# Peptides against a protein of PDB entry 4IGA, part 72

Target 1, 116 residues: chain A of PDB entry 4IGA
Amino acid sequence: KRVLIVDDAAFMRMMLKDIITKAGYEVAGEATNGREAVEKYKELKPDIVTMDITMPEMNGIDAIKEIMKIDPNAKIIVCSAMGQQAMVIEAIKAGAKDFIVKPFQPSRVVEALNKV

## One batch from the design tools (peptide; made by RFdiffusion4, then SolubleMPNN)

Design b1_p21_6_s2 (from b1_p21_6, 14 letters changed)
Fold by OpenDDE base, seed 1:
Structure b1_p21_6_s2 (fold): chain B 116 residues (1-116), chain A 21 residues (1-21)
Amino acid sequence: as target 1 above (116 residues)
Amino acid sequence: DVEKKAEELVKRQEEERKKEE
């Protein structure tokens, strides 16, 4: 399966790329903000998306909503430092399948990839 | 369903945090 990695932090994208590839998944591409994420989703049609929340241009919640308009069956895993209950609820309502709080263990990401 | 899923995720997060402390 192919994964689109969305995060404004280069180090986080690198970390996720390492986890994803070691778990036997392919990286479809990367996006640095929510607007780019929507564009890349249309272009690449990935099987899974890892989505940050706090990003410039467009935040992750809005990106989830836009991706869900494109593909109601999109498999989106949120990876965010903002782990408040309200944010989790908002992400799930938007269409996310999972929510991982930073910092996270690699095994948590792998489990999420395998379940969606 | 959404609320239940969110509650499960929050609970999991809390449990994982407690294990690391």
Scores: peptide ipSAE 0.288, ipTM 0.797, DockQ to the pose 0.977
Fold by OpenDDE base, seed 3:
Structure b1_p21_6_s2 (fold): chain B 116 residues (1-116), chain A 21 residues (1-21)
Amino acid sequence: as target 1 above (116 residues)
Amino acid sequence: DVEKKAEELVKRQEEERKKEE
């Protein structure tokens, strides 16, 4: 399966790329904000998306909503430093399948990839 | 149920944090 990685932090994208690759998944591409995420989803048609929330141009919640309009069957895993219950509820309402709080263990990301 | 799933995810993250400490 192919994964689109969405995060404004280069270090976080590198970390997720390492985890995804070691778990036997392919990286379809990367995006640095919500607008780019929507564009890359249309272009690459990935099987899974890892989605940050706090990003410039367009935040992760809005990006989830736009991707779900394109593909109601999209498999989106949120990875965010903001782990408040209200934010988790908002992400799940928008269509996310899972929510992982930073900092996280690599095994938590692998479990999410395998289950969505 | 969205609220139930959110509560389960919040509980899971709290349990994982406690295991790391």
Scores: peptide ipSAE 0.284, ipTM 0.797, DockQ to the pose 0.850
Fold by OpenDDE base, seed 2:
Structure b1_p21_6_s2 (fold): chain B 116 residues (1-116), chain A 21 residues (1-21)
Amino acid sequence: as target 1 above (116 residues)
Amino acid sequence: DVEKKAEELVKRQEEERKKEE
């Protein structure tokens, strides 16, 4: 399966890329904000998306909503430092399948990838 | 249920933090 990695932090994208590839998944591409995420989703049609929340231009919640308009069956895993219940609820309402709080263990990401 | 799922995820986060400490 192919994964689109969305995070404004280059370090985080690199970390996720390492986890994803070691788990046997392919990285379809990367996005650095919500607008780019939507564009890349249309272009790449990934099987899974890892989505940050706090990003410039467009935040992760809005990006989820836009991706869900494109593909109601999108498999989106949120990966965010903002783990408060209200944010989790908002992400799930928007269409996310899982929510991972930073910092995280690689096994948690792999589990999410395998379950969506 | 969205709220139930969110609560489960929050609970999971708390449990994972405790295991790492």
Scores: peptide ipSAE 0.314, ipTM 0.810, DockQ to the pose 0.960
Fold by OpenDDE base, seed 4:
Structure b1_p21_6_s2 (fold): chain B 116 residues (1-116), chain A 21 residues (1-21)
Amino acid sequence: as target 1 above (116 residues)
Amino acid sequence: DVEKKAEELVKRQEEERKKEE
């Protein structure tokens, strides 16, 4: 399966790329904000998306909503430092399948990838 | 149910945090 990685932090994208590839998944591409995420999703049609929330240009919640308009069956895993209950609710309402709080264990990401 | 799923995820986060402490 192919994964689109969305995070404004280069370090986080690198970390997720390592986890994803070691788990036997392919990286479809990367995006640095929500607008780019929507564009890359449309272009690449990945099987799974890892989505940050706090990003410039377009935040992760809005990106989830736009991706769900493109593909109602999109498999989106949120990966965010903002683990407040209200944010989790908002992400799930938008269409996310899972919510992982930073900092995280690599096994938590692998579990999410395997379950979606 | 969205709210139920969110509550489960929040609970999981709290449990994972407690294990790290």
Scores: peptide ipSAE 0.277, ipTM 0.791, DockQ to the pose 0.968

Design b1_p21_6_s3 (from b1_p21_6, 13 letters changed)
Fold by OpenDDE base, seed 3:
Formats: structure tokens, sequence, C-alpha cells
Structure b1_p21_6_s3 (fold): chain B 116 residues (1-116), chain A 21 residues (1-21)
């Protein structure tokens, strides 16, 4: 399975790339904001997306909504420092399949990848 | 919020979503 990694922080994208590849998944590509995430989703047609929330240009919630319009079967895992209940609920309502709070352990990401 | 509590909340919301589909 191929994963699109979406996060504005280069360090976080590198960390997720390492976890994803060690778990036996392929990295389809990277995006640095919500607009780029939507464009890359159309281009790459990934099986799974890891999605940050707090990004410039377009936030992760809006990106989830736009991706779900394109593909109602999209598999989106949120990875965010904003772990409050309201944000989790908002992400799930937008169409996310999981929500991982930063900081996280690699095993939590692997579990999410395997379940979506 | 810790990871376990967040997971439980997500699982609950996913179940509620599935029931509406």
Amino acid sequence: as target 1 above (116 residues)
Amino acid sequence: MDEEKAKELVERQEEERRRRE
C-alpha cells in the first residue's frame, strides 16, 4: 500500500516516512499544506493519507473534506498536536478514519496504517 | 489528551459514523 504524507514540518514528514517504510508500506509522496495534499491525492492516487491539521494555505480539516469529495473511500489518518476532543470529533466528521496525537510512538502509526 | 483516550474517542465516533451510513 502507498501512503501520501501531509505535514508542513519537514522533520515530521521524515519521521513518518521512516515509520511507514519500516512497516513495509511505500511512500507515494509528500505534501506541505492542504492545497498540495488535494493536488497530490489526485496525482498519486495513494491508498492511505497521513494528515496534519495546522498547516498554511489550507488546514487539514478542509483538506480531508476536499479529498472526501474526490474519493469517498479515502483512508485518512490524522496526525496532530491538537488532541482536544472537539478537534478529534471534527476530523472524524470530516471523514478521517483515525486520529493520532503528537507526540506519538511508531507502533501507534503502524496500528493505524494496518486498520484503515 | 493522551493517545489511549484519543483512540477510544475515535473508535466511538467511527462506530457512530458507521451506524449513520
Scores: peptide ipSAE 0.141, ipTM 0.693, DockQ to the pose 0.166
Fold by OpenDDE base, seed 5:
Structure b1_p21_6_s3 (fold): chain B 116 residues (1-116), chain A 21 residues (1-21)
Amino acid sequence: as target 1 above (116 residues)
Amino acid sequence: MDEEKAKELVERQEEERRRRE
């Protein structure tokens, strides 16, 4: 399966890329904001998306909503430093399948990838 | 359903945090 990695932080994208690749998944591409995420989703048609929340241009919640309009079966895993209950609820209501709080263990990301 | 899933995820995050301490 192919994964689109969405995060404004280059370090985080690198970390996720390593985890995803080591888990036997392919990286479809990267996006640095929610607008780019929506565009890349249309272009690349990834099987899974890892989605940050706090991004410039368009936040992750809005990106989830837009991707879900394109593909109601989209498999989005949120990966965010914002672990507040309200944010988790908002992400799940938007259509996310999982929510991972930063900092995370690689095994948690792998589990999420395998379950969606 | 969404709220139940969210609660499950929150509880899981709290468990994972406690396991790291």
Scores: peptide ipSAE 0.257, ipTM 0.792, DockQ to the pose 0.982
Fold by OpenDDE base, seed 4:
Structure b1_p21_6_s3 (fold): chain B 116 residues (1-116), chain A 21 residues (1-21)
Amino acid sequence: as target 1 above (116 residues)
Amino acid sequence: MDEEKAKELVERQEEERRRRE
């Protein structure tokens, strides 16, 4: 399966790329904000998306909503430092399949990838 | 259903945090 990685932090994208690759998944591409995420989703048609929330241009919640309009069957895993209950609820309501709070263990990401 | 899933995810995060402390 192919994964689109969405995070504004280069370090976080690198970390996720390492985890995803070591778990036997292919990295379809990367995006640095929600607008790029929507564009890359249309272009690459990934099987799974890892989505940050706090990004410039367009936040992760809005990106989830736009991707779900494109593909109602999209498999989106949120990875965010904002673990507040309200944010988790909002992400799930938007269509996310899972929510991982930063900092996370690699095994937590792998579990999410395998479950969706 | 959405709220129940969200609560479960929050609880899991709190448990994972406590295990690291």
Scores: peptide ipSAE 0.248, ipTM 0.786, DockQ to the pose 0.967
Fold by OpenDDE base, seed 1:
Structure b1_p21_6_s3 (fold): chain B 116 residues (1-116), chain A 21 residues (1-21)
Amino acid sequence: as target 1 above (116 residues)
Amino acid sequence: MDEEKAKELVERQEEERRRRE
């Protein structure tokens, strides 16, 4: 399966890329904001998306909503430092399948990838 | 909030969504 990695932080994208590839998944591509995420989703048609919430240009919640309009069956895993209950609920209501709070263990990301 | 709590909230929301369908 191919994963689109969405995060404004280069370090976080690198970390996720390492975890994803070591777990036997392919990286379809990367996006640095929500607008780019929507564009890359259309272009790459990934099987899974890892989605940050706090990004410039367009936040992750809005990106989830736009991706879900494109593909109602999109498999989006949120990875965010904003682990507040309200944010988790908002992400799930937008269409996310999982929510991972930063900092996370690699095994948690792998579990999410395998379950979505 | 930790990852375990996030998982519990996700599971709860999935159950609530399934009950509305």
Scores: peptide ipSAE 0.160, ipTM 0.701, DockQ to the pose 0.165

Design b1_p21_6_s4 (from b1_p21_6, 13 letters changed)
Fold by OpenDDE base, seed 1:
Structure b1_p21_6_s4 (fold): chain B 116 residues (1-116), chain A 21 residues (1-21)
Amino acid sequence: as target 1 above (116 residues)
Amino acid sequence: DVLEKAKKLVERQEKERKERE
């Protein structure tokens, strides 16, 4: 399966890319904000999306809403920081299938990828 | 389910916040 990685932090994208690749998934591409995420989803049609919440230009919740308009069956795993717990509820209501809290262990990411 | 897990996370956060006040 192919994964689109969405996070404004280069370090976080690198970390996720390493975990995803080592778990036997393919990285479809990367996005650095919610607007780019929507564009990349249209272009790449990934099987799974990892979605950061707090990003410039467009946040992850709005990106989820736009992606769900494109593909109601999209498989989105939201990645939230400490203090963003309440926003996880909104992300799930928007259509996210699972959530991961930062900082996370690689095994938790793999579990989410395998489950969605 | 996922929503229930998220709700529990929020509840925990709210509890911890109130305990610090």
Scores: peptide ipSAE 0.344, ipTM 0.749, DockQ to the pose 0.460
Fold by OpenDDE base, seed 4:
Structure b1_p21_6_s4 (fold): chain B 116 residues (1-116), chain A 21 residues (1-21)
Amino acid sequence: as target 1 above (116 residues)
Amino acid sequence: DVLEKAKKLVERQEKERKERE
């Protein structure tokens, strides 16, 4: 399966790319904000999206809503920071299938990828 | 239920963080 990685932090994208690749998944592409995420989803039609919440230009909640308009069956895993309870709740309500809290263990990412 | 799991997990982690500060 192919995964689109969305995070404004280059280090986080690199970490997720390593975990995803080692788990036997393919990285479809990367996005650095919610606008790029929506554009890349249209272009790449990934099987799974890992979605950061707090990003410049467009946040992850709005990106989820736009992606769900494009594909109501989109499989989005939210990657949230500490202190983001309200935002995680909003992400699930917007259509996210699962969530991961930062900092995370690689096994937790793999578990989420396998479940969706 | 993913929503309920999210509420419980995030609440727990926030509590643990505050206790360490």
Scores: peptide ipSAE 0.342, ipTM 0.748, DockQ to the pose 0.431
Fold by OpenDDE base, seed 2:
Order: C-alpha cells, then structure tokens, then sequence
Structure b1_p21_6_s4 (fold): chain B 116 residues (1-116), chain A 21 residues (1-21)
C-alpha cells in the first residue's frame, strides 16, 4: 500500500517515512500543507494518508474534508500534537479513521496503517 | 458513533502517555 505523508515539519515527514517504509509500506509522496495534500491526493491516489492538523494555507481538518469529497473511501490517519478531545471529534467527524497524538511510538503508527 | 470512537482514542492517548512515563 502507498502512503501520502502530510506534515508541515520536514523532520516529522522524515520520521513517518522511516516508520512507513520499515513497516513494508511505500511512500507515495509528501505534502507540506492542506492544499498540497488535496492536490497530491488527486495526483497520486494513495491508499492511505497520514495527516497533520496544524499547517499553513489549509489545516488538516479542512484537508480531510476536501479529500473525502474526492474519495469518500479515503483512509486518513491523523498524526498531530493537538490531541484534545474536541480536535479528535472534529477529525473523526470529518472522516479520519484514526487519530495519533505526537509524540507517538512507531508501533502505534504501524498498527494504524494495518487497521485502516 | 463518532463521539464514542473519539472518546476511545482519547482514552488510549492517556493510557499510552502514562505507560511512557
């Protein structure tokens, strides 16, 4: 399966890329904001998306909503430092399948990848 | 539903945080 990694932090994208590849998944591409995420989703048609929330241009919640318009069956895993219950609710309501709070264990990401 | 799923995720976060400490 191919994963689109969305995070404005280069370090986080690198970290997720390492986890994803070691778990046997392929990285389809990367996006640094929500607008780019939507564009890359259309272009790459990934199987899974890891989605940050706090990003410039377009936040992760809005990106989830736009991706869900494109593909109602999109598999989106949120990875965010913002773990508040309200944010989790909004992400799941928007269509996310899982929500992982930073900092996280690699095994948690792998579990999410395998489950969605 | 959405609320229940979210609550479970939050609970999981709290547990995982406690386990790391």
Amino acid sequence: as target 1 above (116 residues)
Amino acid sequence: DVLEKAKKLVERQEKERKERE
Scores: peptide ipSAE 0.468, ipTM 0.874, DockQ to the pose 0.969
Fold by OpenDDE base, seed 3:
Structure b1_p21_6_s4 (fold): chain B 116 residues (1-116), chain A 21 residues (1-21)
Amino acid sequence: as target 1 above (116 residues)
Amino acid sequence: DVLEKAKKLVERQEKERKERE
């Protein structure tokens, strides 16, 4: 399966890329904000998306909503430093399948990839 | 149920954090 990685931090994208590839998944591409994520989803049609929340131009919640309009069957895993219950509720309500809080263990990301 | 799923995810986060510390 192919994964689109969305995060404004280059270091985090690199970390997720390492975890994803080591787990036997392919990286479809990367995005650095929510607008780019929506465009990359249309272009690449990935099987799974890892989505940050706090990003410039368009945040992750809005990006989830836009992707779900394009593909109601989209498999989106949130990966965010903001783990408050209110944010988790908002992300799941928007259509996310899972929510991972930073910092995380690599195994948590792998479990999410395998489950969605 | 969205609220129930969210609560379970928060509980998992708290458990995993305590296991690392």
Scores: peptide ipSAE 0.436, ipTM 0.863, DockQ to the pose 0.970

Design b1_p21_7_s1 (from b1_p21_7, 10 letters changed)
Fold by OpenDDE base, seed 1:
Structure b1_p21_7_s1 (fold): chain B 116 residues (1-116), chain A 21 residues (1-21)
Amino acid sequence: as target 1 above (116 residues)
Amino acid sequence: SALEEEIERKQAEVDEIIASL
């Protein structure tokens, strides 16, 4: 399966790329904000998306909503430092399938990838 | 480690929220 990695932090994208590839998944591409995420989703048609929340241009919640309009069957895993209850609920209601809090264990990312 | 346990606790809290939805 192919994964689109969305995070404004280059370090985090690198970290996720390592985890994803070691777990046997392919990286379809990367996006640095929510607007790019929507564009790359259309272009790459990935199987899974890892989505940051706090990003410039367009935040992750809005990106989830836009991707879900494009593909109601999108498989989106949120990965964010904003693990507050309200944010988790908002992300899931927007269409995310899982929510991983930063900092995280790599195994939890793998579990999410395997489950969605 | 203490850090790993803290990370696990925070994720467990989120997992419980997700499970309740």
Scores: peptide ipSAE 0.729, ipTM 0.946, DockQ to the pose 0.931
Fold by OpenDDE base, seed 4:
Structure b1_p21_7_s1 (fold): chain B 116 residues (1-116), chain A 21 residues (1-21)
Amino acid sequence: as target 1 above (116 residues)
Amino acid sequence: SALEEEIERKQAEVDEIIASL
């Protein structure tokens, strides 16, 4: 399966890329904000999206909502430091399938990839 | 380690929220 990685931090994108590839998945591409995420989703048609929340231009919640309008069957895993209860609920209600809190264990990312 | 335990506890809290939705 192909994964679109969305995070404004280059280091985090690199980390996720390493985890994703070691787990046997392919990286479809990268996005640095929510607007780019929506554009890349249309372009690349990935199987899975890892989505940060706090990003410039467009945040992850809005990106989830826009992607879900395009593809109601989108498989989106949130990866964010914003692990407050209200944010988790908001992300899941927006359409995310899972929520991983930063900092995270690589195994938890793999579990999410395998379950969606 | 203490850090790993903190990470696990926070994720467990999130997982419980997700499971309740």
Scores: peptide ipSAE 0.730, ipTM 0.947, DockQ to the pose 0.923
Fold by OpenDDE base, seed 2:
Structure b1_p21_7_s1 (fold): chain B 116 residues (1-116), chain A 21 residues (1-21)
Amino acid sequence: as target 1 above (116 residues)
Amino acid sequence: SALEEEIERKQAEVDEIIASL
């Protein structure tokens, strides 16, 4: 399966890329904000998306909503430092399948990838 | 370690929220 990695932090994208590839998944591409995420989703047609929340241009919640309009069956895993109850609920209601809090255990990312 | 336990605890809290939805 192919994964689109969405995060404004280059270091985080690199970390996720390492985890994803070592778990046997392919990285379809990367996006640095929500607008780019939506564009890349259309272009690359990934199987899974890892989505940051706090990003410039367009935040992750809005990106989730837009991707879900394009593909109601999209498999989106949130990966964010904003693990507050309200944010988790908002992300799931928007269509996310899972929510991983930063900092995270790599095994939890792999678990999410395998279950969506 | 204390840090690992904190990380795990926070994720567990999130997982409980998700499960309740």
Scores: peptide ipSAE 0.729, ipTM 0.947, DockQ to the pose 0.929
Fold by OpenDDE base, seed 3:
Order: C-alpha cells, then structure tokens, then sequence
Structure b1_p21_7_s1 (fold): chain B 116 residues (1-116), chain A 21 residues (1-21)
C-alpha cells in the first residue's frame, strides 16, 4: 500500500518515511500543508494518508474534510502533538480513522497502518 | 523506560476516546 505523508516539519516527514518503509509500505509522496495534501491526494491517489494538524496555509482538519469530499473512503491517520480530547473528537468527526499523539512509538504508527 | 511508559499512557488515553466515538 502507498502512503501520503503530510507534515510541515521535514524531520517528522523523514521519521514517518522511515517507519512506513520499514513496515513494508511505499511512500507515495509528501505534502507540507493542507492545501498541498489535497492536491497530492488527487494526483497520487494514495491508499493511506498520515496527517498533521497544525500547518500553515490549511490545517489538517480542513484538509481531512476536503479529502473526504474527494474520496469518502479515504484512510486518514492523524499524527499530531495536539492530543487534547476536543481535537481528537474533531479529527474523528471530520473523517480520520485514527489519531496518534506526538511524541509517538513507531509500533503505534505501524498498528494504525495495518488497521485502516 | 519512564519516557516510553509516559508516551504509551498518553496514547492509551487517546485510544479510549476514539473507542468511545
């Protein structure tokens, strides 16, 4: 399966890329904000998306909503430092399938990838 | 380690929220 990685931090994208590839998945591409995420989703048609929340231009919640309009069956895993109850609920209601809090254990990312 | 346990605990709290939705 192919994964689109969305995060404004280069080091985080690198970390996720390492985890994803070691778990046997392919990286379809990367995006640095929510607007790019929506564009890349259309272009690459990934099987899974890892989505940051706090990003410039367009935040992760809005990106989730836009991607779900494009593909109601999209498999989106949130990966964010914003692990407050309200944010988790908002992300799931927007259409996310899972929510991983930063900092995270690599095994939890793998579990999310395998579950969605 | 203590750090690993803290990370796991925080994620467990989130997992419980998700499971309730």
Amino acid sequence: as target 1 above (116 residues)
Amino acid sequence: SALEEEIERKQAEVDEIIASL
Scores: peptide ipSAE 0.726, ipTM 0.946, DockQ to the pose 0.977

Design b1_p21_7_s2 (from b1_p21_7, 9 letters changed)
Fold by OpenDDE base, seed 4:
Structure b1_p21_7_s2 (fold): chain B 116 residues (1-116), chain A 21 residues (1-21)
Amino acid sequence: as target 1 above (116 residues)
Amino acid sequence: SSMEQEILERQEQVDKIIASL
């Protein structure tokens, strides 16, 4: 499966790329904000998206909503430092399939990838 | 480690929230 990695932090994208590839997945591409994520989703049609929440231009929640409009069957895994109850609920209601709080264990990312 | 345990516990709380939805 091909994964689109969305995070404004280059080091986080690198970390996720390492985890994703070591787990046997392919990286479809990267996005640095929510707007770019939506555009890349249309372009690349990835199987899975890892989505940060706190990003410039467009935040992850809005990006999830827009992607879900494009593809109601999108498989989106949130990876965010904002692990507050309200944010988790909001992300899931927006359409996310899972929520991983930063900092995370790589195994938890792999579990999410394998589950969606 | 203490740090590892903290990470695990934070995710556990998130997982509980998800499971409740």
Scores: peptide ipSAE 0.759, ipTM 0.953, DockQ to the pose 0.932
Fold by OpenDDE base, seed 5:
Structure b1_p21_7_s2 (fold): chain B 116 residues (1-116), chain A 21 residues (1-21)
Amino acid sequence: as target 1 above (116 residues)
Amino acid sequence: SSMEQEILERQEQVDKIIASL
């Protein structure tokens, strides 16, 4: 399966790329904000998306909503430092399949990839 | 470690929320 990695932090994209690759998945591409994420989803048609929330141009919640309009079967895993109850609920209601809070254990990312 | 335990507990709290939806 191919994964689109969405995060405004270069070090986080690198970390996720390492985890994803070691788990036997392919990296379809990367996006640095929500607008780019929507564009890359259309272009690459990945099997899975890892999605940050706090990003410039367009936040992760809005990106989830736009991707779900394009593909109601999209498999989106949120990965964010904003693990508050309200944010988790909002992300799942928007269409996310899972929510990983930063900082995280790599095994939890692999678990999410295997389940969606 | 204390840090590893805190990471685990934070994710467990998130997982509880997801399971309740």
Scores: peptide ipSAE 0.760, ipTM 0.953, DockQ to the pose 0.934
Fold by OpenDDE base, seed 1:
Structure b1_p21_7_s2 (fold): chain B 116 residues (1-116), chain A 21 residues (1-21)
Amino acid sequence: as target 1 above (116 residues)
Amino acid sequence: SSMEQEILERQEQVDKIIASL
């Protein structure tokens, strides 16, 4: 399966790329904000998306909503430092399949990838 | 470690929220 990695932090994208690749998945591409995420989703048609929440231009919640309009079957895993109850609920209601709070264990990311 | 335990507990709390939805 191919994964689109969305995060405004280059270091985080690098970390996720390492985890995803070692777990046997392919990285379809990367996006640095929500607008780019939507564009890359259309272009790359990935199987899975890892989605940050706090990003410039367009936040992750809005990006989830836009991607779900494009593809109601999108498989989106949120990865965010904003693990508050309200944010988790909002992300899942927007269409995300899972929510991983930063900092995270690599094994939890792998579990999410395998389950979506 | 203490840090690993904290990470695990935070994620467990999130997982409980997800499971309740």
Scores: peptide ipSAE 0.757, ipTM 0.952, DockQ to the pose 0.932
Fold by OpenDDE base, seed 3:
Structure b1_p21_7_s2 (fold): chain B 116 residues (1-116), chain A 21 residues (1-21)
Amino acid sequence: as target 1 above (116 residues)
Amino acid sequence: SSMEQEILERQEQVDKIIASL
């Protein structure tokens, strides 16, 4: 399966890329904000998306909503430092399948990839 | 470690929220 990695932090994209690749998945591409994420989703048609929330241009919640309009079957895993109850609920209601709070264990990312 | 346990507990809390939805 191919994964689109969305995060404004280069080091986080690198970390996720390492985890995803070692778990046997392919990285379809990367995006640095929500607007780019939507465009990359259309272009690459990945099987899975890892999505940050706090990003410039367009936040992750809005990006989830836009991607779900394009593909109601999109498999989106949120990875965010904003693990507050309200944010988790909002992300799931927007269409995310899972929510991983930063900092995280690599095994939890692999678990999410395998389950969505 | 203490840090590892804290990470685990935070994610467990999130997982419980997800499971309730």
Scores: peptide ipSAE 0.757, ipTM 0.953, DockQ to the pose 0.931

